# Ledger of designs, part 103: peptides against a protein of PDB entry 4AID

Target 1, 242 residues: chain A of PDB entry 4AID
Amino acid sequence: FDIKRKTIEWGGKTLVLETGRIARQADGAVLATMGETVVLATAVFAKSQKPGQDFFPLTVNYQEKTFAAGKIPGGFFKREGRPSEKETLVSRLIDRPIRPLFVKGFKNEVQVVVTVLQHDLENDPDILGMVAASAALCLSGAPFMGPIGAARVGWVDGAYVLNPTLDEMKESKMDLVVAGTADAVMMVESEIQELSEEIVLGGVNFAHQQMQAVIDAIIDLAEHAAKEPFAFEPEDTDAIKA

## One batch from the design tools (peptide; made by RFdiffusion4, then SolubleMPNN)

Design b2_p18_4_s1 (from b2_p18_4, 8 letters changed)
Fold by OpenDDE base, seed 2:
Structure b2_p18_4_s1 (fold): chain B 242 residues (1-242), chain A 18 residues (1-18)
Amino acid sequence: as target 1 above (242 residues)
Amino acid sequence: SLLEKMEEIRRKAAERRE
C-alpha cells in the first residue's frame, strides 16, 4: 500500500489527511480526521462526455451512515432512501464552493461522496467533509481548480473561535461557515445573533486566513499522491461568438 | 512537478476568465 499522510495542527486540533489505504477504485479518495471525527471523501469522474450533455453533471452526496450513528446525535433509524435535512444541507455546502472551480466546458459526470465514519460529538463532520472533498478532487486528476479550504467561525466571549466544538457553539453568537481558495472567498453561510457587520466581515477574513494552512496541506498531499491531470482541452467556444 | 501542472491549469483557467 502506498499510503500518503499529511498532519497539521489546526485551531488547536490535529487534522490528518490520508490517501492510499481505502477506496482505491475512486479517482481520488481521502480519509480525513479531526479529533476523533472521521470522514471518507471519494471523487469519481467519467472519462468522456455523454452525447447531448449540455450542463455540468456534478453530484455531491454527504451521508451519515447508521454504523456511525452510535455517536451521531439524533441517530434515529433513518429509513433507507432519502437524505436527512442535515445531509442535504451539508451536500449543498460542499457543492457550492467546488462547482465554480471546474474548468469551463468540462461536462463529464463527476460524483463526490462524503461518508461520516466516526463522530466524536465535538467536531462537526461538515467542515471536515468540505476539506476532504477538496482533497479528493485535487488527487483525482479531474480538471478542478482547487483546492478549497473551509472553516467555521464562532464568536465566544468577544473573540473569534476557529471550528468551535458543538459545546462551544452553544455559547457562540455566530455560526459562520466560509469556503475559499488561496486567493478568494467562494462561499459564506452565516447565522448571526445581534453582531455588527464589522464583526461578521472580520469573521470572514479570519476564516479565510485560517483555512490557508488547510489549503497548503492539501497541496502538499497532492504533490505526493495526486494522479496525472486528465487530458482535457475545452473547445474554443470563443470562436463561435466571433 | 504535479504542482506546476496544477498551477499551469490554474493559470490557464484564470486567463480564460479574463
Scores: peptide ipSAE 0.025, ipTM 0.622, DockQ to the pose 0.061
Fold by OpenDDE base, seed 3:
Structure b2_p18_4_s1 (fold): chain B 242 residues (1-242), chain A 18 residues (1-18)
Amino acid sequence: as target 1 above (242 residues)
Amino acid sequence: SLLEKMEEIRRKAAERRE
C-alpha cells in the first residue's frame, strides 16, 4: 500500500491527513484525525458529462454513522436513512466554500462523502470534515481550484481560541466558522454574543491566518499523492487566471 | 493562478512517480 501521511501541529492539537489505506476506489480519499476524532472524506467524479446537464451536479454528504453513535452525542437517536439536522448543516458548511472553486463549465457529477468514524467528544468533526473534503478533492484529479482550509474560532476569556473543544465552546462568546483558500475567505458562519464587529472581523482574520498551515499541509500531501489532473478544457479560460 | 499552481503540483507529483 502506498500510504502518504502529513502531520502538523494545529491549534495545540495534532492534525493528521492520511491517504492510500482506505477507500482506494474513490478518486480521492483522506482519513483525517484531530485528537481522537476521525473522519473519512471521499471524492468521486464522473469522467463524462451527462447529455443535457445544465448545472454543476455537486453533492456533499456529511454522515455521523451509527457505528460511531456510542461516541456521538445523540447518535443513538438518529433515524436510519435521514440526515440529522447537524448532518444537513455540516453538509452545507462543506458545500458552500468548495462549490465556487470548481472550474467554470465543469458539469460532471461530483460526490463528496464525509463519514465520522470516531468522535472524542472534544473535537467537533465538522471542521475536520471540511479539511478532509478539501484534501480528498485535491487528491482526486478533479478540476478543483482548492485547497480550502477551515477553522472554528471561539472567544474565551477575552482571547481568540482556534478550534475550541465542545466544553470550551460552552464558555465562548463566539462560534465563528471560516473557510477559505490561501488568498481568499470563501465562507463565514457565525453565532456571536455581545461582541464588537472589530472582534468578529479579527476572528475572521485569525481563522484565515491559522488555516494557512492546513492549506500548506494539503498541498504537500497532494504533491505526493494526487492523481493526474483530469483532462478538462474549461469553457471560460479567464476564470483560471484568478 | 491557483490553477497553474495546482497543475504544477500535480505535474511534480507525476514526475516523482516515473
Scores: peptide ipSAE 0.024, ipTM 0.621, DockQ to the pose 0.693
Fold by OpenDDE base, seed 4:
Structure b2_p18_4_s1 (fold): chain B 242 residues (1-242), chain A 18 residues (1-18)
Amino acid sequence: as target 1 above (242 residues)
Amino acid sequence: SLLEKMEEIRRKAAERRE
């Protein structure tokens, strides 16, 4: 097995991005670990467009497997077939920042699947899932203009906290999820309790600064493990509508 | 730029296959 691994310290925790051991049948696959929370992201894309395809068919599926449910807060045996509210929300959190980063005119089917394999009851797998999905896409050869980073920011005891634990989040006046590229914020989702706009904006900036280390880690992993870019030339007609 | 970083990744990925 040709296993490539990148390890960084991130917010006082070890983030590990690994490829080459699991899900080799995918175009890209990344096992991401923070603490003892573990997620597998896979990216698969069609090598041709379907006849008559008029929109970009991106599907993002975040899933918490039943085998991990005993270690997931509020994890119950999910009914087969319908995503939970959490899975639906996290799937959207991953989708929102990645969708606009595909090359315009690319209408091949893309499937991103993020599977929670383990939960440590401290580190939420959603941020880790966003990072893993970004990394998997960068490794896949799909015309994805990533990477994205992601971060959660809390406000605990009058300070910003990067990726607060579930226990720290109980005391947090802010749940701020930010995703972005090296150059731009792409998505903000926030729940705020009686905080000034200045503190919230400062939180967005803090998140964007802190995610740079993750972006750089994904780039480093991709430099060592990415597939060749898929040969894609957008049709001239799609370029004019930009 | 992000594009330049992605181009560099692509270049390095190609160099590993040669």
Scores: peptide ipSAE 0.028, ipTM 0.638, DockQ to the pose 0.597; fails the geometry check
Fold by OpenDDE base, seed 1:
Structure b2_p18_4_s1 (fold): chain B 242 residues (1-242), chain A 18 residues (1-18)
Amino acid sequence: as target 1 above (242 residues)
Amino acid sequence: SLLEKMEEIRRKAAERRE
């Protein structure tokens, strides 16, 4: 197996991105680990457009499977066959920042699946899932203009905390999720308790700064393990209007 | 080409690490 691994220290935790061992049938596949939380992201894209396809058919599915359910909060109430509220939310958190980064005019089907394999009850798999999905897309050869990074920011004892644990989040006055590229913030989602706009904006900037190490790690992994870029030329829609 | 644009983005991202 040609296994490639990138390891970084990130927010006082070890982040591991691995490819080449699992899901080899995907265009891109990344096993991501932070603490004892483990996710598998896979990216698959069609090599042709469906006849009459008018929109970009991107599907993102975040899922917490039953094999991880013994360590997943609320796993006892998972009705088989429907995504939980968390799974639906996290799927959207992954979708929102990646969707605009596909090359304009690309309308081939793209499927991103993030599966939680293990949960440590300290590190939330949502941020890890965002990072893993970004990495899987960068490895796939799809016309994705990433990577994105992601971070959660808390406000605990008058300071920003990168990717607070579930226990630290109980004391946090902020739940701020940020995703972006090296150059831009692409998505912000926030729940805030009695904090100034200045502190929130500072949290966005803090997140964007801290995610650069992750972006860098994804690029390093891609340099060693990415597939050849898919040969896609957008139809010059401007040339047809002339 | 799209390939060249992707390579340029990757290159620019690599140059920011040096």
Scores: peptide ipSAE 0.024, ipTM 0.640, DockQ to the pose 0.100; fails the geometry check

Design b2_p18_4_s2 (from b2_p18_4, 9 letters changed)
Fold by OpenDDE base, seed 5:
Structure b2_p18_4_s2 (fold): chain B 242 residues (1-242), chain A 18 residues (1-18)
Amino acid sequence: as target 1 above (242 residues)
Amino acid sequence: DLLEKMEEIRRKAAEKRA
């Protein structure tokens, strides 16, 4: 197997992005690890547009599954059944920042699946899932103008905390999730307890700065493991709908 | 405006990369 791995220190934790071992049938597949939380992101895209496809058919599916210790699914798998509320929310959280980064006019079906394989009860899989999904898309050859990074920011003891643990979050006055590119914040989701707008905006800036290391890590991984870009020329008509 | 504040954040983030 041609396994590529990028490892960085991020917020005092080791982030590992790995490709080439699992879900090789996907266009892109990334195993991401932070602490002992492990997610698998897969990106698959159709090589043609469906006749009469009028909109960009992106589907993001985040799923949490209990696996036996040490078993990692080798394949692209979908969750059977109805998603939980959490899974629905996180699927949307991943969708929001990535959707606008596809090349205009690209209307081929894209499916991103993020599966939680392991949860350490400290590191939330949602942020890791966002990072993994971004990486999987960058590896896929799809016309995706990523990467995105993501970060959670807490406010604990009068300071910003990058990706607080679930226990630290109990003391946090802020749950701020930010996703963005190198140059732009793409998405903000926040739950705030009696904090000034200045602190919140500072948190968004802090998140955007801290996610740069992740963006760079995804770029490094893509330079070594990305598929050839899918040959896609947008139709001239979609360039005019600015 | 929240949009203006977000644009300023984006600008400051871009300036730190240059």
Scores: peptide ipSAE 0.014, ipTM 0.430, DockQ to the pose 0.035; fails the geometry check
Fold by OpenDDE base, seed 3:
Order: C-alpha cells, then structure tokens, then sequence
Structure b2_p18_4_s2 (fold): chain B 242 residues (1-242), chain A 18 residues (1-18)
C-alpha cells in the first residue's frame, strides 16, 4: 500500500492525516486523527454530468455510526436510517464552506462522506471531519479550489482556546466554529455568552490564523498523494453572452 | 489549466507565508 501521512502539532494536539490504507475505491479518502478521535472522509465524484442537470449536486453526509457505539456518547440509541440532529448539523457545517469552492459550471455529482470511527470524549469529530473532508476533496482530483481549514475557538479564563475539549467547552463563553481558505473566511458559526464583538472578531481572526497550519498540511499531503486533476473545462458562460 | 491555477494559488499562498 502506498500510504502517505502528514502529522502536525495543532493547538497542543497531534493531527494526523493519512491516505492510501482505507477506502481506495474513493476518488479521495483520508483517515484523520486528533487525540483518539478518528474520522474517515471519502470523496467521490461522477466523471460526467447527468443529462439535464441544472444545479451542482453536492451531498455531504456526516455519520457517527453504531459500530462506534460505546466510543461515541449516545451512540447505542441511534435509530437506524435517520441522521441525528448532530449529524445533520455537522453535515451542513462541512457542506457550507466547501460548496462555493467548486469550479463554476461543474455539475457532476459529488458525494462527501465523513464517518466517525472513534471518539475520545475530548476532541469533537466535527472539526476533524471538516479537515478530513477538505483533505479528501483535495486528493480526489475533483475541481475543488480548496483546501479549507477549520477550527473551533473557545473563550476560557479570558483567553482564546483552539479546539477546546468537551470539558473545556463547558467553561467556555464562546463556541466559535470557523472555516476558510488560506485567503478567506468562508463560514462562521457562533454561540456566544455576553462577549464583546471585539472578542468575537478576534476569535475569527485567531481561528483563521490557526487553521493555516492545517491548510498547509493538506497541501503537503496533496502534493504527495493527490490524483491527477479531472480534466474539466468550465463552459465559458461568458461566450453565451456574446 | 485547472492544475496551473491550483498551483498558482498554492504558490501565491506559499509566497505570502514566506
């Protein structure tokens, strides 16, 4: 197996991005680990557009499967066949920053699946899932103008905390999730308790700064393991206006 | 091509970090 791995220290934790061992049938597949939380992201895209396809058919599915039951809080009681509220929210959280980064006019079906394989009860799989999905897309050869990074920022004891643990988050006055490219913030989601706008904006900037290391790690992994880019010429929509 | 554009984006991003 041609296994490629990138390891970085990120917020005092080891982030590992691995490809080549699992899900080799996908266009891109990344096993991401932070602490003992482990996610598998897969990206698959159609090599042709469906006849009459008028919109970009991206689907993102985040799943905390029952096989990880006992390694995921509440995992034993998940009803088969319907996403939990968390799974639905995280699927949207991953979708939002990646959707606008596909080349305009690309209307081939794209499916991103993020599966939580293990949860350490400290590191939330959502941020890790965002990172893994970004990496899987960058490896896939899809016309995705990523990578994105992602970070959660807390406010604990009057300071920003990168990717606070679930226990640290109980004491946090901020739950701020940011996703972006190297150059731009693409998404902000926030729950804030009595904090100034200045602190929140500072949190966004902190997140965007801290995610650069993740973006660089994805780029480095892609340089060594990405598939050849899919030959896609966007229809020159400007030529139809002439 | 898309590769050159992605490489250019990566290059520009690297140049901003350097």
Amino acid sequence: as target 1 above (242 residues)
Amino acid sequence: DLLEKMEEIRRKAAEKRA
Scores: peptide ipSAE 0.016, ipTM 0.532, DockQ to the pose 0.079
Fold by OpenDDE base, seed 4:
Structure b2_p18_4_s2 (fold): chain B 242 residues (1-242), chain A 18 residues (1-18)
Amino acid sequence: as target 1 above (242 residues)
Amino acid sequence: DLLEKMEEIRRKAAEKRA
């Protein structure tokens, strides 16, 4: 198997992005690891538009599987057939920053699936899932204008903390999730306890700076492993509304 | 342009495979 791997140090942890070992049937597939938390992101896109398709049919599905339930906080009580509240929220966190980055007029079906394979009880798989989804899309050949990076920022003992552990988050006055491209912040989600706007804005900037290493890692992986770009020309009618 | 940047990334990826 031609396995491509990128490894970086990120927030004092080793981030590994790997492709080519599993899920080869997908257009893009990335196994991402941070600590002992492991996620698989897959991207699949249709090679044609459905007749009468009037909207962009992107589906993002974040899943924590039952086989990982013994290592996932609250994982024991998954209702079959309906996503948990966490799975729904994380699916939206992944969807929000990626949806605007598809080429305008592209209306082929796109499915992004992020599966938590392992959880270490320290590193939350949501950020890792965002990174893996971005990487899988960049490898797929889909007309996706990524990569995005993502980061969680905490505020612990009067300092910013990149991707705080679940234990550090108990002491954090901020849960700030940021996603963006190299050039722009695309999404912010925040829960804040009695912090100034200045500290929050500083947290967004800190996140955006720290995610550049991840963006660069995805680019490097894509340079070695990305499929040929899907030949897509937007019809002129969709270009004129720019 | 973000499109041009992605096309460049994709081109570099193709050149490394050739």
Scores: peptide ipSAE 0.021, ipTM 0.636, DockQ to the pose 0.576
Fold by OpenDDE base, seed 2:
Structure b2_p18_4_s2 (fold): chain B 242 residues (1-242), chain A 18 residues (1-18)
Amino acid sequence: as target 1 above (242 residues)
Amino acid sequence: DLLEKMEEIRRKAAEKRA
């Protein structure tokens, strides 16, 4: 097995991105770990477009499996068959920043699946899932113009906190999730308690700065483990004139 | 190439931190 691993220190925690051990049937697969929270992201894409396909068929599915439920808050009573509200929201949170980064005119089916394998009750798997999904897409050979990074920012005791623990978040006046490329912020989602616009904008900038280490880690992993890029040429009508 | 594009992104990210 050719296992590639990237490890970085990120916000005082060890982030590990690993590929080559599991889910080899996927185009890209990444096992991501932060603390004792573990997620598996897989990316699969069709090698042809379906006849009559008129839109980009991207699906993102975040899942907290029942076998991990012993460590997932509220996980014991998942009714089989419908995503929870959390799973639906996190699936959208991952979808939003990645969807616009596919090459224009690419209409092959793409499926991203993020599965929570373990939860430590400190590190939320949502941010880790965003990072893992980005990494899996970069490894897949799909025409994805990533990577994205992601970060959660809290405001605790008058300071920004990168990826606060679930306990630190109880004291936070801000829950700010940011995703972006090295060059641009792609998505902001925020819940704020009586903070100035200046503090919030500063939080977005802080998040974008802090996610650069993750972007670099994904690029480094891809340089060593990415598949060959899928040969895709957009039709001339879909060519973004630079 | 996707790898060339990622290398370009990495370079730009390094230039912004310098």
Scores: peptide ipSAE 0.024, ipTM 0.603, DockQ to the pose 0.064

Design b2_p18_4_s3 (from b2_p18_4, 8 letters changed)
Fold by OpenDDE base, seed 5:
Structure b2_p18_4_s3 (fold): chain B 242 residues (1-242), chain A 18 residues (1-18)
Amino acid sequence: as target 1 above (242 residues)
Amino acid sequence: SLLEEMEEIRRKAAEKRA
């Protein structure tokens, strides 16, 4: 197996991005670990556009499977086959920042699947899933203008906290999830308890700064493990309106 | 927000375990 691994220290935790061991049938596949939380992201894209396809068919599916349920809160109560409310929300959270980064005119089917394999009850799989999905897309050869990074920011004892644990989040006055590229913030989701806009904006900036290490790690992994870019010529959308 | 909904889900899940 040609296993490539990138390891960084991130927010006082070890982040590991690994490819080449699992899901090699995908266009891109990344096993991401933070603490003892483990996710597998896979990216698959069609090599042709369907006839009559008029929109970009991106599907993102985040899943916390029952085999991990012994370590995942609420995993025992999942009814077969339908995404939970959490899975639906996290799928959208991952979708939002990545969707606009595909090359304009690309209308081949893209499927991103993020599967939680292990949960440590400290590190939430959502952030890790965003990072893993970004990495898997960058490895796939799809015309994706990533990577994105992601971070959660808390506000505990008058300070920003990067990727607070679930226990630290109980004391946090902010749950701020940010995703972005090296150059831009792409998505912000927040729940805030009586904090100033200045603190929130500072949190977004803090998140964007802290995610650069992740972006760099994905780039480094891609330099060593990415597939050849898929040969795609964007349709000149200006020529059709003339 | 999506995040508020996620926190509410987490809260409800924690309450069911208690």
Scores: peptide ipSAE 0.136, ipTM 0.738, DockQ to the pose 0.015; fails the geometry check
Fold by OpenDDE base, seed 2:
Structure b2_p18_4_s3 (fold): chain B 242 residues (1-242), chain A 18 residues (1-18)
Amino acid sequence: as target 1 above (242 residues)
Amino acid sequence: SLLEEMEEIRRKAAEKRA
């Protein structure tokens, strides 16, 4: 077993990204931990395009397994077979920033699965899932122009708070989720209560600044554990002008 | 390579924090 681990302090919490212990059959697999919240992200991609494939077939599936239900709010009563509203929303939150970062013309099937294994009732697994999915893709060898980072920003007692706990969020006037690369913001999702546009824009900038440590951690992990890049050359008609 | 691209991203990110 070749286990690689990256550990950083992030917003006053320890973030751990680990690969090589579990799900080694995937192209990329990352076990991510923040506090006692634990997620497994796996990335798998087809090594050929299906005949007649005309769109990029990316699927993202965030799921909270029944075995973790005793540690996940509302998890006890999951009906078999359909994603919850939360699972659907978080799957979209992960999909939105990663989809545009695949090399143009790549139309092989890609499946990202994020599974919540444990929840500490303080650290939401959505942000952790976004980070883990980004890391898993960077390790996979898929033509993914990541990493992305992600952050949640609250506004508590007149200050920005990075990744507020579920209890701190009850006092927050803002729920701002941001995802981006080192260079650009890719996605913003926000719920705001009576705050100025200036505070919200400042929150986006704060998030983008704070996620740089996560981006660096993913890059460091990939330098030590990434698979060889998949040999893919886009067709000349799809050549992105450099 | 993807790794070279990631190294360049890391370099740019470090320059922005400096």
Scores: peptide ipSAE 0.018, ipTM 0.497, DockQ to the pose 0.064
Fold by OpenDDE base, seed 4:
Structure b2_p18_4_s3 (fold): chain B 242 residues (1-242), chain A 18 residues (1-18)
Amino acid sequence: as target 1 above (242 residues)
Amino acid sequence: SLLEEMEEIRRKAAEKRA
């Protein structure tokens, strides 16, 4: 098997992005590992638009499977068939920054699936899932203007912490999730306890700076493993409304 | 550096758990 792997040190942890071993039937597939947390992201896109399709049909599904439940907090109580509140929220966290980055006029069906395969009870799979989804899209050949990076920022003992562990988050006054491209912040979600706007803005900037290493890692992986870009020409009518 | 500060915070947090 032609396995491509990128490994970086990121926030004092090893991040591994791997492709070519699993889910080869997808347009893009990335196995991402941080600590002992492991996620599989797959991207699949239709090669044609459905007749009468008037909106961009992107679906993002983040899933924590029952086989990982023994290592996932609350995993034992998952109802089959309906996403948990966490799965719904994380699916939206992944969707929000990627949706605007598809080429205007592209209305082929796109499905992104992020599956948590393993959880180490230290590293939350949500950020890892965002990174993996970005990488899978970049490998797929879809007209996606990524990559995005993502980071969680905590505020512990008067300093920023990149991707705090679940235990470090108990002491954090901030849960700040940021996603963006190399050039722009695309999404911010935050829960803050009695912190100034200055500290929060500094956290956004810190996140955006720290995610550059991840963006570069995805680019490097894509240079070695991406499929040929899908031949898509937007209809002139959608270009004129810019 | 900010990275060194984060590493120090992580070290202190790990020491509190031990």
Scores: peptide ipSAE 0.022, ipTM 0.453, DockQ to the pose 0.016; fails the geometry check
Fold by OpenDDE base, seed 3:
Structure b2_p18_4_s3 (fold): chain B 242 residues (1-242), chain A 18 residues (1-18)
Amino acid sequence: as target 1 above (242 residues)
Amino acid sequence: SLLEEMEEIRRKAAEKRA
């Protein structure tokens, strides 16, 4: 197998992005690891548009499967087939920043699936899932104008903390999730306890700065492992204004 | 090509970070 791997140090943890071993039938597939949390992201896209398709049919599914239930709190009681509240929320967190980055006019079906394979009870798989999904899309050949990075920022003992552990988050006055491109913030979600706007804005900037290393890692992986871009010419929307 | 445009955008973004 032609396995490509990128490893970086990120917030005092090792982030590993790997492709070529698993889910080779997908257009893009990335195994991402941080600590002992492991996720698999797959991206698949249709090579043609369905007749009469009027919207961009992107589906993002984040799943914490039962096989990982022994390593995921509450996983043993997950009913088959219905997303948990967490899975629904994280699916939206992944969807929101990636959806605007597809080439305008692209209406082929795209499916992104993020599966938690292991949870270390320290590193939340949501951020890792966002990173993995971004990487999988960049490898797929889909007309995706990524990568995105993502980061969680906490405020602990009067300082910003990149990707706080679940235990550190109990002491955090901020849960700030940011996703963006190299040049722009695309999404911010925040839960804040009595912090100034200045601290929050500083947290967004901190997140965006810290995710650059992840963006660069995805680019490096894509340079070595991406499929040829799908030949898509956006319909000249300027011709409709004439 | 769209690839070349994406690579050029990436290159320009990298040059801005250098």
Scores: peptide ipSAE 0.013, ipTM 0.427, DockQ to the pose 0.075

